# Peptides against a protein of PDB entry 4BOS: the designs that were tried, part 23

Target 1, 163 residues: chain A of PDB entry 4BOS
Amino acid sequence: PVLTRTVVPADNSCLFTSVYYVVEGGVLNPACAPEMRRLIAQIVASDPDFYSEAILGKTNQEYCDWIKRDDTWGGAIEISILSKFYQCEICVVDTQTVRIDRFGEDAGYTKRVLLIYDGIHYDPLQRNFPDPDTPPLTIFSSNDDIVLVQALELADEARRRRQ
Target 2, 163 residues: chain A of PDB entry 4BOS as posed
Amino acid sequence: PVLTRTVVPADNSALFTSVYYVVEGGVLNPACAPEMRRLIAQIVASDPDFYSEAILGKTNQEYCDWIKRDDTWGGAIEISILSKFYQCEICVVDTQTVRIDRFGEDAGYTKRVLLIYDGIHYDPLQRNFPDPDTPPLTIFSSNDDIVLVQALELADEARRRRQ

## One batch from the design tools (peptide; aimed at target 1 D70)

Design b1_p18_2_s3 (made by RFdiffusion4, then SolubleMPNN; from b1_p18_2, 9 letters changed)
Fold by OpenDDE base, seed 2:
Structure b1_p18_2_s3 (fold): chain B 163 residues (1-163), chain A 18 residues (1-18)
Amino acid sequence: as target 1 above (163 residues)
Amino acid sequence: SELEARRQALRERIKAAE
């Protein structure tokens, strides 16, 4: 079994496309972004006490309007929200630092998904199997530390290629 | 699973919005 990267379009919605890909078991759908943006805005708007200006960096209403734009990029806040929504850990391996940021790690989720990030662009990760009839796996056990090691290896290789 | 249920709900909403 090998962990591989699937390159999604380098548009402003690569985070949403990547998350959708992994939680759907490997379905590439760039058209998912508008609805996912609306979903995040709905969640944020529903709990203004939790999603405060201190957390959002802007007022609740300003954030909701901002995230629904088609030219704004997702980040840590959106990943945290999506982790809670899907009830899974979202692990992001950074190719610049060769480190993994884990979102939802303390929530007790039994599942995890993985993304790779280069400082600008997000892509999804998947595990390929030797049997060609077995589809790639994108949802892993939260106890599967091997997949994290493999993600770090991918990031390290990516960094070496740029140097 | 809860994850599967939520992703299914999202897919349905996406289709409805298209």
Scores: peptide ipSAE 0.077, ipTM 0.665, DockQ to the pose 0.479
OpenDDE base, seeds 1, 3, 4, 5: peptide ipSAE 0.066, 0.043, 0.032, 0.049; ipTM 0.674, 0.673, 0.666, 0.687

Design b1_p18_2_s4 (made by RFdiffusion4, then SolubleMPNN; from b1_p18_2, 9 letters changed)
Fold by OpenDDE base, seed 2:
Structure b1_p18_2_s4 (fold): chain B 163 residues (1-163), chain A 18 residues (1-18)
Amino acid sequence: as target 1 above (163 residues)
Amino acid sequence: SALEERRRALRERIEAAS
């Protein structure tokens, strides 16, 4: 089994496309972004005490209007929200630093998904199997440390290719 | 699972909005 990267469109919604891909078991749907943006806005708007200006960097209402735009990029805040929504750990491996940022790591989730990030663009990761009849796996056990090692190897190789 | 239920719900909303 090998961990591989699926390149999604380099548009402003690559994070949402990537998350949807991994939680749906490998379904590429760039059209999912508008609804996912609305979902995040709804969650944020529902709890203004938790999602404060200190957390958002802007007022609750300003953030909701901002995230629903089709030209704004998702980041750590959105990943955290999506981790809570899907009740899974979201692991992001960075190809620039060769580090993994874990979101939801202390929530006790039994499942994890993986993304790869190059500083501006997100892509999903999946495990391919030798059996051609077995589809790629995108949802892993939170105890599967092998997949994290493989993600680091992918990131390290990507870094070496750029320098 | 919770993940499966939530992703299904999201998919349904996406389809309804399309």
Scores: peptide ipSAE 0.113, ipTM 0.723, DockQ to the pose 0.486
OpenDDE base, seeds 1, 3, 4, 5: peptide ipSAE 0.048, 0.050, 0.058, 0.026; ipTM 0.674, 0.682, 0.678, 0.619

Design b1_p18_3 (made by RFdiffusion4)
Pose (drawn by RFdiffusion4):
Structure b1_p18_3 (pose): chain A 163 residues (1-163), chain P 18 residues (1-18)
Amino acid sequence: as target 2 above (163 residues)
Amino acid sequence: AAAAAVAAAHRQAAALKA
């Protein structure tokens, strides 16, 4: 089986669309983004002690309004939140310098999902099978460290191809 | 089939941005 990127629309919400794709087992639904952003705002507003002005670069309320827009990009704050909400490890494979940032690293989730990130875009990763009957898989066991290795190599290849 | 699904999602995403 081969680790594969599926290209989602680069409409400013790719982070949410990619996360949704992998946690739902391979469903591409761009319309999920407004609701996922509202979920983020709900969680950010619920803990102003943690989501401070220093962390957000603005007030808690300003951040909530900002993230609810259809043109703002999700990032580490959003990913950390979505990892907990969905109760899975979210592994971002960064093709800029070829590394993996593992959200939910120490929460002992049983599940793991992957996104590929080039500094501008987010797309989901999935495992494709050469058997006509076996659909792609987007959720992997936390024990499954080999998929992380395959993702690192895909990151190397993706970096070479992009250059 | 996967390519068609991606094309449909791009049209849906363009409509949502309208």

Design b1_p18_3_s1 (made by RFdiffusion4, then SolubleMPNN; from b1_p18_3, 14 letters changed)
Fold by OpenDDE base, seed 1:
Structure b1_p18_3_s1 (fold): chain B 163 residues (1-163), chain A 18 residues (1-18)
Amino acid sequence: as target 1 above (163 residues)
Amino acid sequence: SMEELLKKAFELAEELKK
């Protein structure tokens, strides 16, 4: 099996598209972002004490309005929230540093999904199988360290190719 | 589904708040 990158649209919603892709088993839905943005906004709004201005960089209300825009970026805060929501570890391999940031690693989730990040754009990762009739896998065991190694290899390759 | 997503969002919001 080979870990591969699926390129999603390079829009401001690539994080949401990528997360949706992997957590839904490989479903590309570029139209998923508005609902996912609203999901995050709702979660943030529900706990203004935790999601403070110090964390958000803006007031809770301002963030909620901001994240619901179709032209604003998602990042670590959103990934953390989505990890909790989908009850899975979200592993982001960075092509610039060739390192993996693991969100939800201490939550005891049994599943993990992987994204690749180049400092601006997010793409989902999937495992392809030799049998063309076997669908790609996007949800892995949280104990599957091989997939993490493969992700690092992809990131290293991307770095060498300046991708 | 996206409908399920929105439904569960509110439930999770209550669960996750401190």
Scores: peptide ipSAE 0.039, ipTM 0.655, DockQ to the pose 0.032
OpenDDE base, seeds 2, 3, 4, 5: peptide ipSAE 0.032, 0.026, 0.019, 0.032; ipTM 0.643, 0.623, 0.519, 0.641

Design b1_p18_3_s2 (made by RFdiffusion4, then SolubleMPNN; from b1_p18_3, 9 letters changed)
Fold by OpenDDE base, seed 5:
Structure b1_p18_3_s2 (fold): chain B 163 residues (1-163), chain A 18 residues (1-18)
Amino acid sequence: as target 1 above (163 residues)
Amino acid sequence: SLAARLAEAERLAAELRA
């Protein structure tokens, strides 16, 4: 089995496209972003005390209007919310630092998904199998630390190619 | 579908309120 990267469009919604891909078992749908943005805005609007200006960098209302635009970028806030929504760890391997940021790691989820991030763009990761009739896997056990090692190897190789 | 999941998000939003 080999962990591989699926390149999604380099648009402002690559995070949403990538998350949708992995949590839906490998479905590429670049049109998913508008509704995912609304989903984020709905959750943020529901708790203005927690999602404060200190966390959002703008007022709760301003953030909700902002994230629903089609040209704004998602980040850690959105990943955290999506982790809770899909009840899984979202593990992001960074090719610039060769580190994995784990969102939802203390929530006791039994599943994890993986993204690769280069400082600007997000892509989803999947495990491919030697048997061509076995579809790629995007949802892993939260106890599968081998997949994290493989993700680090991918990130390290990507970094070496740029050095 | 993603549209159907919006209803689920509304339920989750209520649970996440502090």
Scores: peptide ipSAE 0.047, ipTM 0.694, DockQ to the pose 0.030
OpenDDE base, seeds 1, 2, 3, 4: peptide ipSAE 0.020, 0.038, 0.034, 0.020; ipTM 0.603, 0.684, 0.676, 0.607

Design b1_p18_3_s3 (made by RFdiffusion4, then SolubleMPNN; from b1_p18_3, 11 letters changed)
Fold by OpenDDE base, seed 1:
Structure b1_p18_3_s3 (fold): chain B 163 residues (1-163), chain A 18 residues (1-18)
Amino acid sequence: as target 1 above (163 residues)
Amino acid sequence: DLAAKIAEAFKKAAELLK
C-alpha cells in the first residue's frame, strides 16, 4: 500500500473539493463547492456568539457572504468546521514545512482523512492497493499513524522537488 | 446527493459546533 496524491482542479474551491473527495471515499466532484460553502455559512450564521469577528476576522454576516463567493479560499476555520460536521479528524500535511496540522484531534473521532497543502492549494490523499480491483482508501483509523508517516514522506519528497 | 446530506445533517452539526 502506498499513499498517493490526487490533483484536484486549481480553482478557488480546492479545499472543498479535496475534503469532499476524502470524506466520500474518493469521489472527485468539483461541483460540490457551492453547497459546501453554503453549509459552512449556515453553520457560522447559526452561532454568531461563537463565530465572532475576533474569530472570523470580519463580522459574522460579512464572513457568510464572503465564503459563499465562488472565488474565495477556505482555510483553517473552514477545515475546523468541516471536521466537526463530518465527525472526523482532518490532517493537513504542509509541503513547505513538512508538518501535519491535525484538526479535530482531541474530539475523539475514530476516523481521519488527509489533505496535502502547498501554501495555496489543497489536494486529497489516498492509499492505493496492489490489487487494482481494490479501490483506494481515503478514510483511515484515527489510530493509523503509519499513514501520517507516509504523508510526511510524501510532503518531504514534494519539498525536495521544489528545491 | 450532497444537498440531501447537508439538509439531513445540518441541525445535528449546528448543535455539535456549539
Scores: peptide ipSAE 0.021, ipTM 0.621, DockQ to the pose 0.032
OpenDDE base, seeds 2, 3, 4, 5: peptide ipSAE 0.020, 0.020, 0.020, 0.020; ipTM 0.619, 0.605, 0.622, 0.612

Design b1_p18_4 (made by RFdiffusion4)
Pose (drawn by RFdiffusion4):
Structure b1_p18_4 (pose): chain A 163 residues (1-163), chain P 18 residues (1-18)
Amino acid sequence: as target 2 above (163 residues)
Amino acid sequence: SPSSVSAHFEELKAAFDA
């Protein structure tokens, strides 16, 4: 089986669309983004002690309004929140310098999902099978460290191809 | 903007709001 990128629309919401795709087992639905942003705002507003002005670069309320727009990009704050909400490890494979940032690293989730990130775009990763009957898988066991190795190599190859 | 999500997401959201 081969680790594969599926290209989602680069409409400013790719982070949410990619996370949704992998946690839902391979469903592409761009319309999920407004709701996922509202979910983020709900969580950020619920803990102003943690989501402070220093962390957000603005007021808690300003951040909530900002993230609810259809043109702002999700990042580490959003990913950390979505990892907990979905109760899975979210592994971002960064093809800029070829590394993996593992959200939910120490929460003991049983599940793991992967996104590929080039500094500008987010796309979901999935495992494709050469058997006509076996659909792609987007959710992997936390024990499954080999998929992380395959993702690192895909990151190397993606970096080479992009250059 | 319009929005739509899966039943699984709705179930999680309902559990979260509880």

Design b1_p18_4_s1 (made by RFdiffusion4, then SolubleMPNN; from b1_p18_4, 11 letters changed)
Fold by OpenDDE base, seed 5:
Structure b1_p18_4_s1 (fold): chain B 163 residues (1-163), chain A 18 residues (1-18)
Amino acid sequence: as target 1 above (163 residues)
Amino acid sequence: PPSEVSEAFRERLEQYLA
């Protein structure tokens, strides 16, 4: 298939590994998670007015300490922060619902990256080319809706194979 | 937990928080 997934470790940091992979152009680095956790914590700590208890579900300081742990999971809050940090739309295709959740879609970013989510695990998506000498693409134009269709097809296939 | 980010993120973070 044109759009494929790269399976990253099924650990508590799969979101960070997946985001790093796509925003860095296809670099698999499972060791990036601690640094990305600290990155998010620093961003959250820098704006306690916006990142309030209402948003975080805990105090700003408690969240920062929590997200820096190796055994805590990232989610929508972290994706939204990373979208803003990397100035790109992050599209998450859900294999359970075969729907795409788009983060940063209203920010006017020119780039988008894609993740696939099965309810408990994130993996990065990439576009492969027929020429083996052409490296896979992980950063797409925000106007490239074909890749979204391909992501939905990939998710639908994954759903069919599981059921 | 990590006390700081690596140089790979430092420059971008500084720009982001500026």
Scores: peptide ipSAE 0.237, ipTM 0.805, DockQ to the pose 0.350
OpenDDE base, seeds 1, 2, 3, 4: peptide ipSAE 0.085, 0.122, 0.078, 0.080; ipTM 0.716, 0.740, 0.706, 0.710

Design b1_p18_4_s2 (made by RFdiffusion4, then SolubleMPNN; from b1_p18_4, 9 letters changed)
Fold by OpenDDE base, seed 2:
Structure b1_p18_4_s2 (fold): chain B 163 residues (1-163), chain A 18 residues (1-18)
Amino acid sequence: as target 1 above (163 residues)
Amino acid sequence: PPSEVSERFRERLAAYLA
């Protein structure tokens, strides 16, 4: 089994496309971005006490308007929200630092998904199997530490290629 | 398709916010 990267379009919505890919079992659909943005906005709007200006860096309403734009980039806040929504740990492997940032790691989720990040672009990761009849796996056990090691190896190789 | 994705999001969101 090999962990591999699927390159998604380098548009402003690569994070949302990547998350949708992994949580839906390997479905590449860039057209999901507008609805993903609306999803996040609705969740934020539903709980203004929790999603405060201190958390968002702007008022609740300003954030909702901002995230629904087609030219704004997602980040840690959006990943945290999506982790809660999909009830899974989202692990982001950074190719610049060769580190893994875990979102939802203390929530007790039984599942995890993985993204790879180069500082400006997100891509999804999946495990390919030798059996051609077995589709790639994008949802892993939260106890599967091997996949994290493989993700670090993938990131390290990516870093070396740039140096 | 976009319409199918939208429907799934709406259903899951409704359940999440319930």
Scores: peptide ipSAE 0.195, ipTM 0.786, DockQ to the pose 0.388
OpenDDE base, seeds 1, 3, 4, 5: peptide ipSAE 0.184, 0.168, 0.173, 0.170; ipTM 0.777, 0.771, 0.771, 0.768

Design b1_p18_4_s3 (made by RFdiffusion4, then SolubleMPNN; from b1_p18_4, 13 letters changed)
Fold by OpenDDE base, seed 4:
Structure b1_p18_4_s3 (fold): chain B 163 residues (1-163), chain A 18 residues (1-18)
Amino acid sequence: as target 1 above (163 residues)
Amino acid sequence: PFSEVSEAFRERLKEYLE
């Protein structure tokens, strides 16, 4: 089994496309972004006490309006929200630093998914198997530390080729 | 600017907010 990267479109919605890919078991759907943006906005709007200006960096309403724009980029806040929504750890390996940022690690989730980040672009990661009849795996056990090691190795390789 | 979320997302959201 080998951990590999699936390149998604380099648009302002690459985070949403990547998350959708991994949580849906490897379904590439670049058209998911508008719906996912609205989903995030709905979640944020539903709990203004938790999603305060202190957390969002802007008022609840301002954030909701902002995230629903088709030209705004997702980041750590959105990843945290999506982690909670999908009830899984979202592990982001950074090719610039070769470090993994884990979102939702303290929530007790049994599942984890992995993204690779180069500073501006997100791509999903998947485990491929030698048997072509075995589909790639995108959802891992939260206890699977091997996949994290593999992600770091992949990041190292990406860093060496500046990708 | 965006349409309503799909039925699938609405269902998931409903479950999430319960």
Scores: peptide ipSAE 0.061, ipTM 0.678, DockQ to the pose 0.369
OpenDDE base, seeds 1, 2, 3, 5: peptide ipSAE 0.024, 0.058, 0.032, 0.040; ipTM 0.599, 0.677, 0.680, 0.648; seed 1 fails the geometry check

Design b1_p18_4_s4 (made by RFdiffusion4, then SolubleMPNN; from b1_p18_4, 12 letters changed)
Fold by OpenDDE base, seed 1:
Structure b1_p18_4_s4 (fold): chain B 163 residues (1-163), chain A 18 residues (1-18)
Amino acid sequence: as target 1 above (163 residues)
Amino acid sequence: APSEVSESFRKRLEEYLA
């Protein structure tokens, strides 16, 4: 099996599109972004004590209004929220540093999904199988360390290409 | 479809917040 990158549109919502892709088993639907933004806002609004200004960098209400805009970028905060929502570890491999940031690693989730990040853009990762009739896998066991190694290999390859 | 996504999120959110 080979870990591959699926390129999603390079817009302000690439994170949401990428997350949706992997958690839904390989469904590319950029139209999900506005809905996911609203979802995040709803989650944040539901717990103002936890999602404080200290965490959000702005008031709870201000964040909710901000994240629902179609031109605001998602990042670590949103990934953390989505990890909790989908009850899975979200692993982001960075092509600039060749490191993996693991969100939800301490939550005891049994599943993980992977994204690749270049400092600006997020793309989803999937495992392709030799049998073309076997659909790609986007949801992995949290014990599958091989997929993490493969993700690092992809990042390292990207880094070498930029040298 | 956006509406389909919306309904899916709504249902799952209700479960999440329960």
Scores: peptide ipSAE 0.420, ipTM 0.878, DockQ to the pose 0.384
OpenDDE base, seeds 2, 3, 4, 5: peptide ipSAE 0.223, 0.284, 0.207, 0.165; ipTM 0.788, 0.816, 0.783, 0.756

Design b1_p18_5 (made by RFdiffusion4)
Pose (drawn by RFdiffusion4):
Structure b1_p18_5 (pose): chain A 163 residues (1-163), chain P 18 residues (1-18)
Amino acid sequence: as target 2 above (163 residues)
Amino acid sequence: SYPPAPMGPVYNQRRAEL
């Protein structure tokens, strides 16, 4: 089986579209993004003690309005939040310097999903099977550390190809 | 903009629990 990127539209919401793709088991639905942003705003507004002006670079309300736009980019705050909501580890494979940031690292989730990130774009990763009957898999066990190794190598390859 | 489309089962289950 081979770890594979599926290219989602670069419409400013790729983070949400990629996360949705992997947590839903391989469903591409760009229309999910406005709802996922509203979910983020709901959670950010619910904990102003944690989501402080220092963390957000603006007021809690300003951040909520900002993230609800269709042109703002999701990042670490959004990913941390989506990991808890979906109760899975979200592993971002960063092809800029070839490393993995593991959201939900210490929450003991049983599930793990992967996104590939080049500093500008987010796309989902999936495992493809050479058997005609076996569809791709986007959700992996937290015990499955080999998929993280394959993702690191894909990050190396992706870095070389991009240059 | 994309037209509204139904969300997936995992999202809907988790949204109801939230």

Design b1_p18_5_s1 (made by RFdiffusion4, then SolubleMPNN; from b1_p18_5, 6 letters changed)
Fold by OpenDDE base, seed 2:
Structure b1_p18_5_s1 (fold): chain B 163 residues (1-163), chain A 18 residues (1-18)
Amino acid sequence: as target 1 above (163 residues)
Amino acid sequence: SYPPAPLGPVTQERLAKL
């Protein structure tokens, strides 16, 4: 089995498309972004005391309006929120630094998903199997440390190709 | 467009508050 990336459109919503892809088992749907944005805004708006300016960098209402725009980019804050919503660890491998940022790592989730990030774009990762009749895997056990090693290898190769 | 929010220790610190 090999860990590979699926290149999603380089639109303003690559993060949401990528997260949707992995949590839904490999469904590529670039049109999912508006609903994903609304979901995040709804969660944030539901608890203005918890989702404070200190966390959001702007007022709760300003953030909700901002994230719902179709031309704003999601990032680490949105990943954290989505990790909680989907009850899974979201691991992001950065090709610039060749490191993994883990979101939800201390929450006790049994599942993890993986994204690859190059500083300006997110893509989803999946495990392909030798058997062509076995569909790619996007949801991994939180005990599967091999997939993290494979993700680092993938990021390192990507970094070398850009140098 | 502009790049997504950065990853790293500073971001992790803010995220720890979530």
Scores: peptide ipSAE 0.039, ipTM 0.717, DockQ to the pose 0.036
OpenDDE base, seeds 1, 3, 4, 5: peptide ipSAE 0.037, 0.038, 0.032, 0.036; ipTM 0.705, 0.615, 0.697, 0.701

Design b1_p18_5_s2 (made by RFdiffusion4, then SolubleMPNN; from b1_p18_5, 9 letters changed)
Fold by OpenDDE base, seed 2:
Structure b1_p18_5_s2 (fold): chain B 163 residues (1-163), chain A 18 residues (1-18)
Amino acid sequence: as target 1 above (163 residues)
Amino acid sequence: MYPKAPLGEVFLERLAKL
C-alpha cells in the first residue's frame, strides 16, 4: 500500500475540494465549494459569541460574507471548523517545512484524513492498494501512525523535486 | 484578508483560541 495525492484544480477552493474528497471516501467534486463555504458560514453564524473577532480577525458577519465568496482561500480556521463538523482529525502535511499540522488531535476522534499543502495549494491524500478491486482509502484510523510517516516521506520527496 | 500561507503562525495563533 502506498500513499498518493490526487491533484485537484488550482482554483481558490482547493481546500474545500480536498476536504470533501477525503471525508466522502474519494469523491472528486470541484463544484462542492459553494456548499462547503455555506456550511462553514452557517456554523460560524450560529455562535457569534464564540466565533469572535479575536478568532476570526473580522466580525462574525464580515467573515461569513467573506468566506462565501468564490475567490477567498480557506485556511487553518476553516480546517478546524471542518474537523469538528466531520468528527475527524485533519492532518495537513506541509511540503515546504516537511511537518504535519494536526487539527482535532485533542478531540478523541477515531478517524483521520490527510491533506498535502505546498504554501498555496491543497491536495487530498489516499492510500492505494495493489488489489485493483479495492478502492483507495481516504479515511484512516487515528492510531495509524504509519500513514503519517508516509505523508512525511511524500512531502520530503516533493520538496526535493522543487529544489 | 488571509495571509499567503493559511497554516502560518498567524493562523496557528488564532487556532489556539478555539
Scores: peptide ipSAE 0.033, ipTM 0.695, DockQ to the pose 0.033
OpenDDE base, seeds 1, 3, 4, 5: peptide ipSAE 0.030, 0.030, 0.032, 0.032; ipTM 0.676, 0.590, 0.689, 0.689

Design b1_p18_5_s3 (made by RFdiffusion4, then SolubleMPNN; from b1_p18_5, 7 letters changed)
Fold by OpenDDE base, seed 2:
Structure b1_p18_5_s3 (fold): chain B 163 residues (1-163), chain A 18 residues (1-18)
Amino acid sequence: as target 1 above (163 residues)
Amino acid sequence: AYPPAPLGEVTKKRLAEL
C-alpha cells in the first residue's frame, strides 16, 4: 500500500474540498465548498463564548460573514473547527518544511485524516492498495503512525520535485 | 465558482448531531 495525493482544484476553497474528500471516503466534490463554509459559520455562531474575537481575530459575526465569502481562504482555525466537528484528527503535512501539524491530537479521537499543504494549496491524501477491488482508504486509525511516516516521505519527495 | 451541492452522509450525520 502506498500513500498518494489527489489533486483538487486550485481554487480558494481547496481546504474545504480536501477535508470533505477524506471524511467522505474519497469523494471529490468542489461544489461542497459553499455548504462547508456555511457549516463552519454555523458552528462559530453557535458558541460566541468559545469562538471569541481573541480566537478569531475578528468579531464572531464578522468572521461568519468573512468565511462564507467565495474568495476567502481557510486555514488553521477552520481545520481546528472541522476536526472537532468530524471528531477526528486532521494531520497536515507541509511540503515546504516536511513537518506534520496535527489538529485535534489532544482530543482522544480514534480516527485521523491527512492533507498535504504546499504553502498556498491543500490536497487530500489516500492510501491505495495493490488489490484493485479494495478501495482507497482516507480515514486512518489514530494509532497508525506508519501513515504519518509515509506522509513525511511524500512531502519530502514533493519538495525535491518542487511539486 | 461552484454552485452549492448536497453534502455526503458523513457530513449530514454530523450536522444532525448539532
Scores: peptide ipSAE 0.595, ipTM 0.903, DockQ to the pose 0.860
OpenDDE base, seeds 1, 3, 4, 5: peptide ipSAE 0.585, 0.585, 0.580, 0.589; ipTM 0.898, 0.900, 0.901, 0.904

Design b1_p18_5_s4 (made by RFdiffusion4, then SolubleMPNN; from b1_p18_5, 8 letters changed)
Fold by OpenDDE base, seed 4:
Structure b1_p18_5_s4 (fold): chain B 163 residues (1-163), chain A 18 residues (1-18)
Amino acid sequence: as target 1 above (163 residues)
Amino acid sequence: AYPPAPLGEVFLKRLKEL
C-alpha cells in the first residue's frame, strides 16, 4: 500500500474540496465549497467571544462575509473548525518544510485524514492498495502513525521535484 | 484572490491553546 495525492482544481476552494474528499471517503466534488464556506461562517458567527477580532484579524461579521466569497482561501482557522465539526484529526503535511501540522490532536478523535499543502494549494491524500478491487482509503485510525511517515516521505519527494 | 489564513507554527500553537 502506498500513499498518493489526488490533485484537485486550483479554484481558490482547494482546501474545502480536499477536506470534503477525505472525509467522504474519496469523493471529488469541487461544488462543495459554497456550502462548506457557509458552514464556517455559521460556526464563526455562533461564538464571537472565541472567534474574536484578535483571532480572526478582522471583526467577526467581516470574517464571515469574507470566507463566504468564492475567491478567498481557507486556512488554519477553517481546518480547526472542520476538524471539530467532522470529529476527526486533520493532518496537513507541508511540502515546503516537510512537517506535519496536526489539528485536533488533543481532542481524542479515533479517526484522522491527511492533506498535502505547498503554501498556496491543498490536495487530499489517500492510501492505494495493490488489489485493484480494494478502494483507496482516506480515513485512517488515529493510531496509524505509519501513514504520517508515508506522508512525510511523499512531501519530501514533492519538495525534491520542485528543486 | 485573497491569501489563506495563517498556518504558521506560532499561530497554530496559539490556536491550539485556546
Scores: peptide ipSAE 0.035, ipTM 0.680, DockQ to the pose 0.036
OpenDDE base, seeds 1, 2, 3, 5: peptide ipSAE 0.023, 0.018, 0.029, 0.019; ipTM 0.616, 0.548, 0.649, 0.540

Design b1_p18_6 (made by RFdiffusion4)
Pose (drawn by RFdiffusion4):
Structure b1_p18_6 (pose): chain A 163 residues (1-163), chain P 18 residues (1-18)
Amino acid sequence: as target 2 above (163 residues)
Amino acid sequence: RVTAEENLATNQYQWENL
């Protein structure tokens, strides 16, 4: 089986579309983005002690309004939040310098999902099977460390191809 | 609309301070 990128639209909401794709087991639905952003705002507004002006670069309310727009990019804050909401590890494979940032690293989730990130775009990763009957898999066991190795190699290859 | 430069700068800031 081969680790594979599926290209989602680069419409400013790719982070949310990619996360949704992997946590829902391989469903591409760009319309999920506004709802996912509202979910983020709901969680950010619920903990102003943690989501402080220093962390957000603006007021809690300003951040909530900002993230609810259709043209703002999700990042680490959003990803940390979505890992907890979905109760899974979200592994971002960064092809800029070829490394993996593992959100939910120490929460003991049983599940793991992968996104590939080039500094500008987010796309979901999935495992494809050469058997006609076996659909791709987007949710992996937390014990499954080999998929992380395959993702690192895909990151190397993706970096070479992009250059 | 928020520009690509603004998005990058904001995400970088938030990443460093998270």

